# Peptides against a protein of PDB entry 4N3Y, part 29

Target 1, 83 residues: chain A of PDB entry 4N3Y
Amino acid sequence: ETRDQVKKLQLMLRQANDQLEKTMKDKQELEDFIKQSSEDSSHQISALVLRAQASEILLEELQQGLSQAKRDVQEQMAVLMQS

## One batch from the design tools (peptide; aimed at target 1 Q63, target 1 (a further copy) K70)

Design b2_p24_1_s1 (made by RFdiffusion4, then SolubleMPNN; from b2_p24_1, 12 letters changed)
Fold by OpenDDE base, seed 5:
Parts: structure tokens; C-alpha cells; sequence
Structure b2_p24_1_s1 (fold): chain B 83 residues (1-83), chain C 83 residues (1-83), chain A 24 residues (1-24)
């Protein structure tokens, strides 16, 4: 009887240990996934930010060009009217 | 001749404006994408963190259970040996 | 925001290692 109880407890101990090991593994996998996902996302977003900044620079250049072009047209129109 | 120049400049102006509008749109789309992507990633990672925390809690519980089970086995073994 | 998450992850990893050591 006592022997049987011991055997039962030993089984329970093994089962608990197995569950513990599994949970530890699962947790580790999740942590690894989080880490990798975070790094990947961070890099991706950084790249997108750089692209946005490049677009901003281009936008400014185009605005300047547009302003200049407008002035040029106005000047030429003035010349035409004076002819 | 001057009239032709004016027409050319007007065309250039329209083209510049078109490019400007396109670039503005592209930039806005990129910014929106970055924002959305960041939010999505943040939420996803937060969810994963919560799962990891849950696993940690379970791990602690299992560890406690394992320790208790070990003690129980030891006690029963002692009883058996004394019989 | 990601920095905070990374910190939390690191803390979780540390706790896990502690638990492993306690069981060894």
C-alpha cells in the first residue's frame, strides 16, 4: 500500500517535471519569437522612415522648383504683354 | 516665339505640379503605413508578452508543485523504509 | 515603445534562467 503510494507519487513527480520542461520550452520559444519579431519590425520601420525622409527632401525640392517655374512663367507673360 | 516659350513653361509648370502632388501623396501613404505597421506590431508583441508572462506564472506554479511532490515522495519513502 | 517591450522580454528571460537554476 505504502509502496503503491510511493509509486504513484513518483509518477506524479515525473509528470510534473515533464509539464515543467514543456512549459519552459514553450516560454523560451515565445521569447525567441518576440525578440526576432521585434528586431525585424524595428528594422523594417527604420527603412520606411528613411524612405519617408527621402520623399520629404524630394518634396521640398519640387516645391522650390514649382515656385521658380511660376516666376518664370509670370516673367515671360509680362514680356509677351509688353510686345 | 515668346508665345511658344510661354506655352512651354506652362507645360513645365503643370508637370512640376503633377510631380509634386504625386510625391505628396506617396509620402502621406508611407507615413500612414509606418504608423499602422508600428501599431500593429506593437499590439502583436504586447500580446506575445502577455502569453510569455502567463507561461512564467505557470512555470512558477509547476516548480512549486514539483518541489512539493518531491517532498511528499521523500516523506513516503522514509515511511516505507521505517516499516 | 519597442524598447519597453524589449526590456520586459529581457526581464522575463532572466526570470526563466533563475527558475532553471533553482531546479538544477
Amino acid sequence: as target 1 above (83 residues)
Amino acid sequence: as target 1 above (83 residues)
Amino acid sequence: PFEELEQRLEESQQRLEELKQELA
Scores: peptide ipSAE 0.030, ipTM 0.440, DockQ to the pose 0.038
OpenDDE base, seeds 1, 2, 3, 4: peptide ipSAE 0.024, 0.022, 0.023, 0.022; ipTM 0.436, 0.434, 0.430, 0.430

Design b2_p24_1_s2 (made by RFdiffusion4, then SolubleMPNN; from b2_p24_1, 12 letters changed)
Fold by OpenDDE base, seed 4:
Structure b2_p24_1_s2 (fold): chain B 83 residues (1-83), chain C 83 residues (1-83), chain A 24 residues (1-24)
Amino acid sequence: as target 1 above (83 residues)
Amino acid sequence: as target 1 above (83 residues)
Amino acid sequence: PFEELERRLEESQQALEELKQQLA
């Protein structure tokens, strides 16, 4: 029965195309997800770089402060010894 | 002719299924990539975040420690001057 | 009174440099 075969094949083709469309959409969503994830990761790394830079500034300030504090103590001790 | 229609539909179905199979493979590869990439990047970024955070905490503690040390020294100096 | 702070500062400097290298 060729007519019945045609109807069956038409149904199968519709089903295959529907699945193909769905799979293509899923694939596209995965690609979009990868792109977004990559951008998010990049932004997180950039934020970490900024945090590191802030820490560097603080470290430099602490280094200077500590050095100055030591000098000040030494000077004060010298004054006390001279008095 | 119905017979010619059957042959045409059979070809179209084969082509659709071939494309579906290819797309499904591509989708699977993307899923595998996402899984692997997510594990790698997540671990790396998380580790960096914790490391940065630890550094920041240490610096803040150093800042506080320096301030306290300065105060302690000044207090001791004052006591010495008063004695 | 500052010796320990200096030591900790140096350790922090080293840690930060290593972090910066990993972020680069």
Scores: peptide ipSAE 0.255, ipTM 0.761, DockQ to the pose 0.830
OpenDDE base, seeds 1, 2, 3, 5: peptide ipSAE 0.255, 0.255, 0.253, 0.253; ipTM 0.760, 0.761, 0.760, 0.760; seed 1 fails the geometry check

Design b2_p24_1_s3 (made by RFdiffusion4, then SolubleMPNN; from b2_p24_1, 13 letters changed)
Fold by OpenDDE base, seed 1:
Structure b2_p24_1_s3 (fold): chain B 83 residues (1-83), chain C 83 residues (1-83), chain A 24 residues (1-24)
Amino acid sequence: as target 1 above (83 residues)
Amino acid sequence: as target 1 above (83 residues)
Amino acid sequence: PFEELEARLKESQQRLAELKAELA
């Protein structure tokens, strides 16, 4: 009977909507997770960039220091050779 | 009319199932993406962290080495002056 | 006396450059 069909279809529709709601919720959670993970990764990489920059500054200082040290030694050696 | 209700419900059910199928597919794609991305990103960032740390340690050692080298040279110069 | 340090410096510079390139 048509009435029986209505009842059956109403049940099926409720079930489908329940499944849809659950799946949509799960999907949203996955999207949120991806977003959060991406942000976290971005922050970590940014921090690493800053560390690398700090290392670069230190390397430049060391390069200058080493060059100066060599020059100082050369000058001292020159004095000794002259004396 | 009940017959009209059947027709309406059948349409709604088809629509719900279509949405469900699409959402389930999207969810699966997100899961696949997370599985692929999470492992790769985490490992890569961790490796970068270790490399950055190693670089910093090397720089500190260079600082110490430079200081020591300067001292060693001065000692050698002192010996030359004594001779 | 500074040759080793110069070599180490160059190595560090290379490593840093590689690191920066990977972070870019």
Scores: peptide ipSAE 0.271, ipTM 0.765, DockQ to the pose 0.800
OpenDDE base, seeds 2, 3, 4, 5: peptide ipSAE 0.270, 0.262, 0.265, 0.264; ipTM 0.765, 0.762, 0.763, 0.763

Design b2_p24_1_s4 (made by RFdiffusion4, then SolubleMPNN; from b2_p24_1, 12 letters changed)
Fold by OpenDDE base, seed 3:
Structure b2_p24_1_s4 (fold): chain B 83 residues (1-83), chain C 83 residues (1-83), chain A 24 residues (1-24)
Amino acid sequence: as target 1 above (83 residues)
Amino acid sequence: as target 1 above (83 residues)
Amino acid sequence: PFEELEQRLEASQQELEELKAELA
């Protein structure tokens, strides 16, 4: 009977819509997760870049310090030879 | 009419199922992406963190080494002056 | 007395450059 078909189809439609709503919610959560994860990764990389830059500065200072130390030793040796 | 309702509901059901199938596919693709990408990114960042830390420690050791070298030279020079 | 330090410094410079390149 047509009336029975209507009732059956109404139920099937409700079930389909419920499943769709659930799946859409899940999809949205996954998209949000991806977005957040990407931002977190980006922030971590940025922090590492800053650390690398700090290391670069320190390395340059050490290079200068080592060069100066060598010069100082040479100058002191020269003074000793003249004494 | 009931017959018209059947036709309308059949169309709505087809549309709902089509949307559901599409959304389920999208969700699956997102899950697959997360599974593949998340592991790789996390491991890569962790490795970079360790390398950065190792570099920083090395630089600190170089600082200490330079300071010690300077002291050692001064001590040796003092010995030479007394000899 | 500074030769070893110079060598270590050079090695560290190379490692840092490699790290920066990977981060870029």
Scores: peptide ipSAE 0.230, ipTM 0.761, DockQ to the pose 0.826
OpenDDE base, seeds 1, 2, 4, 5: peptide ipSAE 0.228, 0.230, 0.229, 0.229; ipTM 0.760, 0.761, 0.760, 0.760

Design b2_p24_2_s1 (made by RFdiffusion4, then SolubleMPNN; failed a check: too like the target's own chain; its pose is not in this set)
Amino acid sequence: SELLQRAEASEILLEELQQDLRDF

Design b2_p24_3 (made by RFdiffusion4)
Pose (drawn by RFdiffusion4):
Structure b2_p24_3 (pose): chain A 83 residues (1-83), chain B 83 residues (1-83), chain P 24 residues (1-24)
Amino acid sequence: as target 1 above (83 residues)
Amino acid sequence: as target 1 above (83 residues)
Amino acid sequence: LEEIEEIFDEMEEKLNEAEELLES
């Protein structure tokens, strides 16, 4: 029946077009997510740079500590030996 | 001509359903791109994290080793002084 | 003196290895 059929096809076309709009919205959300995901991996790398910096500073202090310890043991030994 | 109209609506519905299928395929490609990009970046970052925590545990043990080394040398000074 | 130098050299070698690891 041509009249009932036109009405059914119009309903179906509306539903298909609403579905298409939603799926396009989803695509857009995924594209934005690619971007956000990229910024998150970057922030992870910044946190890693912070860890490297703290480590470089600690290593430097330990190097200085070893030097100081050598120097003052040299003096202690020199006195103990001047006897 | 509700019959010509029906043929037209059937064509429009076929075109909409074909568009929906293609856009769904595009969405899937984006989800796959996200997954592949995250796997890759996680690999790189997990590697940088492993290097960072190795530096950290080692430098911690070196703080210990420095104190211990100073104590060992001090005991040596105590023996040298028994003369 | 030789035992004290050995303790400091071993400790210096460990710190140099740690520096090379951190630079890598």

Design b2_p24_3_s1 (made by RFdiffusion4, then SolubleMPNN; from b2_p24_3, 14 letters changed; failed a check: too like the target's own chain)
Amino acid sequence: MEEIQAIFEELQQQLEAARAALEA

Design b2_p24_3_s2 (made by RFdiffusion4, then SolubleMPNN; from b2_p24_3, 12 letters changed)
Fold by OpenDDE base, seed 2:
Structure b2_p24_3_s2 (fold): chain B 83 residues (1-83), chain C 83 residues (1-83), chain A 24 residues (1-24)
Amino acid sequence: as target 1 above (83 residues)
Amino acid sequence: as target 1 above (83 residues)
Amino acid sequence: MEEIQAIFEQLQQQLEEARQLLES
């Protein structure tokens, strides 16, 4: 009877330990998920920022082109009025 | 001929301006998307971090409980062996 | 024995709460 009780308690202790280990594992998996998710988001944001920067460069070029075109039109209009 | 050229240039200028405005709009939309996406990700990560922290606190409590349970079991085993 | 059983029951309850927290 006594030995049986001891064995029972030992089993209960093992079960408790197993549950603890499982929970610790679950926590670790959650942390890993957070880490990975954060990294993915960071990479995505960085990529989008680079894309936006490229677009800005293009816009600057277009603005320059537009300015030049405007000047050309004005010049041609002046020529027309003088002709 | 000259007038025709001027009219052509004016049309080209208008087209260029339209393209510029379109591209500017696209850029703005991209920036808005990045901002929103970043905010969403930040909020999600923060929420997950808080959740993980709560889990860690719980795990610490469980570890303490397990340690106490182990001690109690050992004490009871000793009592049983002496009985 | 009853005291020990109560301890383990409490631990099991806490572990279940932990699982719920992680799964939510």
Scores: peptide ipSAE 0.060, ipTM 0.426, DockQ to the pose 0.106
OpenDDE base, seeds 1, 3, 4, 5: peptide ipSAE 0.040, 0.018, 0.032, 0.017; ipTM 0.417, 0.400, 0.418, 0.405

Design b2_p24_3_s3 (made by RFdiffusion4, then SolubleMPNN; from b2_p24_3, 14 letters changed)
Fold by OpenDDE base, seed 3:
Structure b2_p24_3_s3 (fold): chain B 83 residues (1-83), chain C 83 residues (1-83), chain A 24 residues (1-24)
Amino acid sequence: as target 1 above (83 residues)
Amino acid sequence: as target 1 above (83 residues)
Amino acid sequence: MEEIEKIFAELQQQLEAARAQLAA
């Protein structure tokens, strides 16, 4: 019966549209989350990288300083022995 | 006309369902992306943390090296004075 | 000997400053 078909289809359409609207909303929220999360992670990682690099440079300088100190000490000892 | 109404609703329903299917697929892909991205970021941050820890260990080793060098020098000076 | 102690004192100070920097 055609009238019954109409009523059934109207219900199905309403249900489909409601589900579509909900899913579209969820999708948008996920997209927004991805955008924000990506930005936050990028900034955090960049900061950590810079910090790590600065630390490594500093450590290299300290290593050189230690080596130089050893040489300087030996030189001073030699001076003392020659005096 | 009821028959025309049925045909119209059938078309609308098909269109709605197609859109729903597409949107659901997109949503799933976003969820999968979020999961993968989160794992990748976590691993990257962990690696950076380990790098920082390695730097700290190196610094401690340098401190120990300095202390040892100082002791060695002092010992050498003592030997010289006793000779 | 005084000069030697000075050398190590300065280096020790640098190391301590470096540690503080790493912790910051």
Scores: peptide ipSAE 0.087, ipTM 0.606, DockQ to the pose 0.853
OpenDDE base, seeds 1, 2, 4, 5: peptide ipSAE 0.049, 0.072, 0.050, 0.070; ipTM 0.453, 0.595, 0.452, 0.584

Design b2_p24_3_s4 (made by RFdiffusion4, then SolubleMPNN; from b2_p24_3, 11 letters changed)
Fold by OpenDDE base, seed 2:
Structure b2_p24_3_s4 (fold): chain B 83 residues (1-83), chain C 83 residues (1-83), chain A 24 residues (1-24)
Amino acid sequence: as target 1 above (83 residues)
Amino acid sequence: as target 1 above (83 residues)
Amino acid sequence: MAEIEAIFQELQQRLEEARELLQS
């Protein structure tokens, strides 16, 4: 009968709303997670990039320094021989 | 009357299901985004790690070069002393 | 000789600084 339909539909509606509320909560948690994770990843990657760049520049300078040092040492040795 | 309640509840249920479907879709998209973003970040970080490792190798090579240069100088100085 | 030692000491110092950066 119609009254039984009402009761059934009320139950179904309650279940649907419970599911909706749960899903909305889950969605919000995912959005919050994305926001936090993105900020953390961005910070981490940026730091790694900066360190990598600084290291590479420094190492290149060291390569040049080593080459120059070899030349300078030879020059100093020549000076020693001449003195 | 009861029949009107049935109609109203049917409409409300349809609306709730529509909202649920939409929210579930949105949630799935967020999950997909998280998965993809995590993979992208992982690849990027891995590349940066390899880059850092390359720098470490270069640093060790430079250290070896410096040590060898010192040895070479010592040998050359020894030769000079014997001359 | 002191000048030669200074050259290598400077480079070694720079190498240590680089190592510290890489290990940080």
Scores: peptide ipSAE 0.231, ipTM 0.744, DockQ to the pose 0.838
OpenDDE base, seeds 1, 3, 4, 5: peptide ipSAE 0.230, 0.231, 0.230, 0.230; ipTM 0.742, 0.743, 0.744, 0.743

Design b2_p24_4 (made by RFdiffusion4)
Pose (drawn by RFdiffusion4):
Structure b2_p24_4 (pose): chain A 83 residues (1-83), chain B 83 residues (1-83), chain P 24 residues (1-24)
Amino acid sequence: as target 1 above (83 residues)
Amino acid sequence: as target 1 above (83 residues)
Amino acid sequence: SVAETIEEIFEEMEEKLEEAEEML
């Protein structure tokens, strides 16, 4: 039946076009997510740079501490030996 | 001509359903791109994290080793003084 | 001998710190 059939096909076409719009919306959200995911990995690298910096500072302090310890032991030994 | 109209709507519905199929395929490709990009970046970053925590545990033990080294040398000074 | 032991303790500690610097 041609009349009822036109109405059914119009309903189906409307539903298909609504579905197409929603799926395009989803694509857009995925494209945005690619971007956000990239910024998140970057922020992770920054946190890693912070850890490297704290470590470089600590290592430097330990190097200085070893030098100071050698120097003062040299003086202590020199006196103990001047006897 | 509700019969010609029906034929037209059937064509339009076929085109819409083909478009929906294609756009769904595109979405899948984006989800796959996200997954592949995340896996890759995670591999890089988990490697940088492993290096960072190794530096950290080692430098911690070196703080200990420095104190212990100073103590050992001090005991040596105590023995040298017994003369 | 005691002076040589003290130098060995400091040389070992310096080598450990050089190894730790290479990890950074």

Design b2_p24_4_s1 (made by RFdiffusion4, then SolubleMPNN; from b2_p24_4, 14 letters changed)
Fold by OpenDDE base, seed 3:
Structure b2_p24_4_s1 (fold): chain B 83 residues (1-83), chain C 83 residues (1-83), chain A 24 residues (1-24)
Amino acid sequence: as target 1 above (83 residues)
Amino acid sequence: as target 1 above (83 residues)
Amino acid sequence: SILQQIEQIFQELQQRLEELRSLL
């Protein structure tokens, strides 16, 4: 009977739409997660880069200090040799 | 007319199921993407952290080496002054 | 000589600095 078919199809349609809605919600959550995860990863990498740059600055200062120290020592040694 | 309703509902059901199938496939692709992206990001961040830590340790060693070098120079200069 | 020894100390440290910089 067509009337029974209508009722059956209405039930099936409701079930399908419920599943669709749930799946779409889950998909949206995944998209949001991807967006957030990507931003977090990018920020963390940037922070690590900044830390590395800070270390590089210290290294440059140390290098300059070493060069100056070498020159100062050489000068002092020259004075000693001449005395 | 119930017969017309049946045909309408059958069409709607097919459309809903088609959308459901597509959405489920898209969801699966996102899950796979998240899994791969998460693994890649985790490994990259870990590698960067280890690299930064190694740099920091070496920096500290160099700073200590500089201090020791200064002391060694002073000692050698003292020897020169006494010779 | 003592001067050569001093120079060697700094040269070694400078080399290590360059090695560290290469890690960045």
Scores: peptide ipSAE 0.083, ipTM 0.473, DockQ to the pose 0.822
OpenDDE base, seeds 1, 2, 4, 5: peptide ipSAE 0.043, 0.050, 0.051, 0.050; ipTM 0.439, 0.418, 0.419, 0.419; seed 5 fails the geometry check

Design b2_p24_4_s2 (made by RFdiffusion4, then SolubleMPNN; from b2_p24_4, 15 letters changed)
Fold by OpenDDE base, seed 5:
Structure b2_p24_4_s2 (fold): chain B 83 residues (1-83), chain C 83 residues (1-83), chain A 24 residues (1-24)
Amino acid sequence: as target 1 above (83 residues)
Amino acid sequence: as target 1 above (83 residues)
Amino acid sequence: SIVEEIEQIFEQLQQQLDALRATL
């Protein structure tokens, strides 16, 4: 009876070890996933930030151009009215 | 003729302004998207970190249990051999 | 693209302004 119990325990121990190894693997995969996900997100965010900055520069240039155009139109209107 | 040209310029100016406003809107949407994306990523990463920590706790518990089981098996084997 | 469209508008605007100046 004791012998049978020992054999049973040995089997259970092997099973437990297998599960532990599996769990360790899963943990490692999870950590790797987190790392990769974080890096990917960081890269994407950085790229989008740069894109936003580029758009901002364009906006400023367009605003300046628009302001100049507006002034020019106003000036021409004044000339027209005075002529 | 000058009058017609001025009218044309006024129209073009309005069109330019409309496009500028649209561009400003697009820029804002981009910035909002970046913000939202960053927040979402942060939340997901945090959740995954917590999950990893939970798994780590489980691993530690399993390791402790396994160690105990191993000791128990060894003890029972000793008893068996001595009996 | 929206950028190209806006640039085109300003280019046309400049051309018209130049033409207007030439007629004055």
Scores: peptide ipSAE 0.035, ipTM 0.415, DockQ to the pose 0.008
OpenDDE base, seeds 1, 2, 3, 4: peptide ipSAE 0.030, 0.025, 0.028, 0.025; ipTM 0.419, 0.438, 0.434, 0.439; seeds 1, 2 fail the geometry check

Design b2_p24_4_s3 (made by RFdiffusion4, then SolubleMPNN; from b2_p24_4, 12 letters changed; failed a check: too like the target's own chain)
Amino acid sequence: DILEKIEKIFEELQQRLEEARALL

Design b2_p24_4_s4 (made by RFdiffusion4, then SolubleMPNN; from b2_p24_4, 15 letters changed)
Fold by OpenDDE base, seed 5:
Structure b2_p24_4_s4 (fold): chain B 83 residues (1-83), chain C 83 residues (1-83), chain A 24 residues (1-24)
Amino acid sequence: as target 1 above (83 residues)
Amino acid sequence: as target 1 above (83 residues)
Amino acid sequence: DILQQIEQIFQELQQRLEELRATL
């Protein structure tokens, strides 16, 4: 019957609308999650890069100290040989 | 005594070299970690973007279906009123 | 004293190295 069909269609329409709203919400949540995750990852990577740079500076200082120590040893050896 | 000083300096030089090697290793490990983490994050973000796109497609399909359903209801209501 | 200066430098580097490791 046409009347019954109309009622069925109205129900289906309401259900479709509910599903649409749900899907819109889910999509928004996913986008928000991606945005937040990306920002968090970016901050983390930046922090790690800074730590790596600090390590590099320390490495350079160690190399400089090592070179100086080597020269100091050589100088002391020369003094010893002259004594 | 100069001789004792030389021996001490040689020991310190060895220790400094050991620290240098350790620091170099630590730096390399950090760089490897950053690289791997960045790649993993990139892959994850890409996957999430694809999921978001799939949701968008579904949303568009739902909107299309909803519009069609509304038209169908309107048509059936017209038929009912004519009967 | 050169030895004392070197010792101080090494101690400072050791401390900084340890601090750096603690952050990882």
Scores: peptide ipSAE 0.043, ipTM 0.422, DockQ to the pose 0.027
OpenDDE base, seeds 1, 2, 3, 4: peptide ipSAE 0.045, 0.038, 0.039, 0.040; ipTM 0.423, 0.441, 0.421, 0.418; seed 1 fails the geometry check

Design b2_p24_5_s2 (made by RFdiffusion4, then SolubleMPNN; failed a check: too like the target's own chain; its pose is not in this set)
Amino acid sequence: MAELEQRAEASEILIEELQQQLAE

Design b2_p24_5_s3 (made by RFdiffusion4, then SolubleMPNN; failed a check: too like the target's own chain; its pose is not in this set)
Amino acid sequence: MQELLERFQASEILIEELRQQLAE

Design b2_p24_5_s4 (made by RFdiffusion4, then SolubleMPNN; failed a check: too like the target's own chain; its pose is not in this set)
Amino acid sequence: MEELLKRFEASEILLEELQQQLAE

Design b2_p24_6 (made by RFdiffusion4; failed a check: the pose's geometry)
Pose (drawn by RFdiffusion4):
Structure b2_p24_6 (pose): chain A 83 residues (1-83), chain B 83 residues (1-83), chain P 24 residues (1-24)
Amino acid sequence: as target 1 above (83 residues)
Amino acid sequence: as target 1 above (83 residues)
Amino acid sequence: DEAQTVFDEMEEKLDEAQTLLEEL
């Protein structure tokens, strides 16, 4: 039946076009997510740079500590030997 | 001509359903791109994290080793003083 | 000489740690 059939096909076309709009919306959200995912990995690298900096500072302090310890042991040993 | 109209609507519905199938395929490609990109970046970053925490545990033990080294040398000074 | 050996061993450990950190 041609009349009922036109109405059914119009309903189906509307539903297909609504579904197409929603799926395009989803694609857009995925494209945005690619961007956000990239920003997140970058922030992780910044946190890693912070860890490297704290470590460089600690290592430097330990190097200085070893030097100071050598110097003052040299003095102590020089006196102990002047006897 | 509700019969010509029906034929037209059937064509439009076929075109919409083909478009929906294509767009769904595109969405899948985006989800796959996200997954591949996250796997890759995680590999790189998990590697940088492993190197950072190794530096950290080692430098911690070196703080200990420095104190211990100073104590050892001090004991040596105590023996050298028994003379 | 014994005290110097202890300090040289500690310095080698610190140099190794510096090389590992520079590689990061």

Design b2_p24_6_s1 (made by RFdiffusion4, then SolubleMPNN; from b2_p24_6, 17 letters changed; failed a check: the pose's geometry)
Amino acid sequence: SEIEAIFEQLQQQLDAAQAQLQAV

Design b2_p24_6_s2 (made by RFdiffusion4, then SolubleMPNN; from b2_p24_6, 15 letters changed; failed a check: the pose's geometry)
Amino acid sequence: SSIDEIFEQLEQKLKEAEELLKSL

Design b2_p24_6_s3 (made by RFdiffusion4, then SolubleMPNN; from b2_p24_6, 17 letters changed; failed a check: the pose's geometry)
Amino acid sequence: SEIEKIFEELQQQLSAARELLASV

Design b2_p24_6_s4 (made by RFdiffusion4, then SolubleMPNN; from b2_p24_6, 13 letters changed; failed a check: the pose's geometry)
Amino acid sequence: SEIQAIFDALQQQLSEARALLESL

Design b2_p24_7_s1 (made by RFdiffusion4, then SolubleMPNN; failed a check: too like the target's own chain; its pose is not in this set)
Amino acid sequence: SALEERLEELQQGLSQFQQQVQQQ

Design b2_p24_7_s2 (made by RFdiffusion4, then SolubleMPNN; failed a check: too like the target's own chain; its pose is not in this set)
Amino acid sequence: SELEQRLEELQQGLSQFKEQVQQQ

Design b2_p24_7_s3 (made by RFdiffusion4, then SolubleMPNN; failed a check: too like the target's own chain; its pose is not in this set)
Amino acid sequence: SALEQRLEELQQGLSQFKEQVQQQ

Design b2_p24_7_s4 (made by RFdiffusion4, then SolubleMPNN; failed a check: too like the target's own chain; its pose is not in this set)
Amino acid sequence: DSLEQRLEELQQGLSQFLEQVQQQ

Design b2_p24_8 (made by RFdiffusion4; failed a check: too like the target's own chain)
Pose (drawn by RFdiffusion4):
Structure b2_p24_8 (pose): chain A 83 residues (1-83), chain B 83 residues (1-83), chain P 24 residues (1-24)
Amino acid sequence: as target 1 above (83 residues)
Amino acid sequence: as target 1 above (83 residues)
Amino acid sequence: SLEQQLEEAETELEELRQALDEAS
């Protein structure tokens, strides 16, 4: 039946076009997510740079501490030996 | 000509359903791109994290070793003083 | 021995820094 068939096909076409719009919306959200995922990995690298900096500072302090300890042991030994 | 109209709507519905299939395929490609990109960056970053925490535990033990080394040398000074 | 361990640790931190700069 040509009349009922036109109405059914129009309903189906509307539903297919609504579905197409929603799926395009989803694609857009995925494209945006690629971008946000990339900014998140960057921020992870920054947190890692912070950890490296704290470690470099600590290592430097330990190097200075070893030097100071050698110097003052040298003086203590020099006196202990002047006797 | 509701019969010619029906033929037209059937063509339009076929075109819409083909478009939907294609766009769904595109979405799948984006989800796959996201997954591959995340796996890759996670590999790189998990490696940087492993190196950072190794530096950290080691430097912690070196704080301990420095104190202990100073104590050992001090005991040596105490023995050298018994003379 | 402690001095050599600190020099090794410094080299490892320089290499980690270069890897982090490249990753940026």

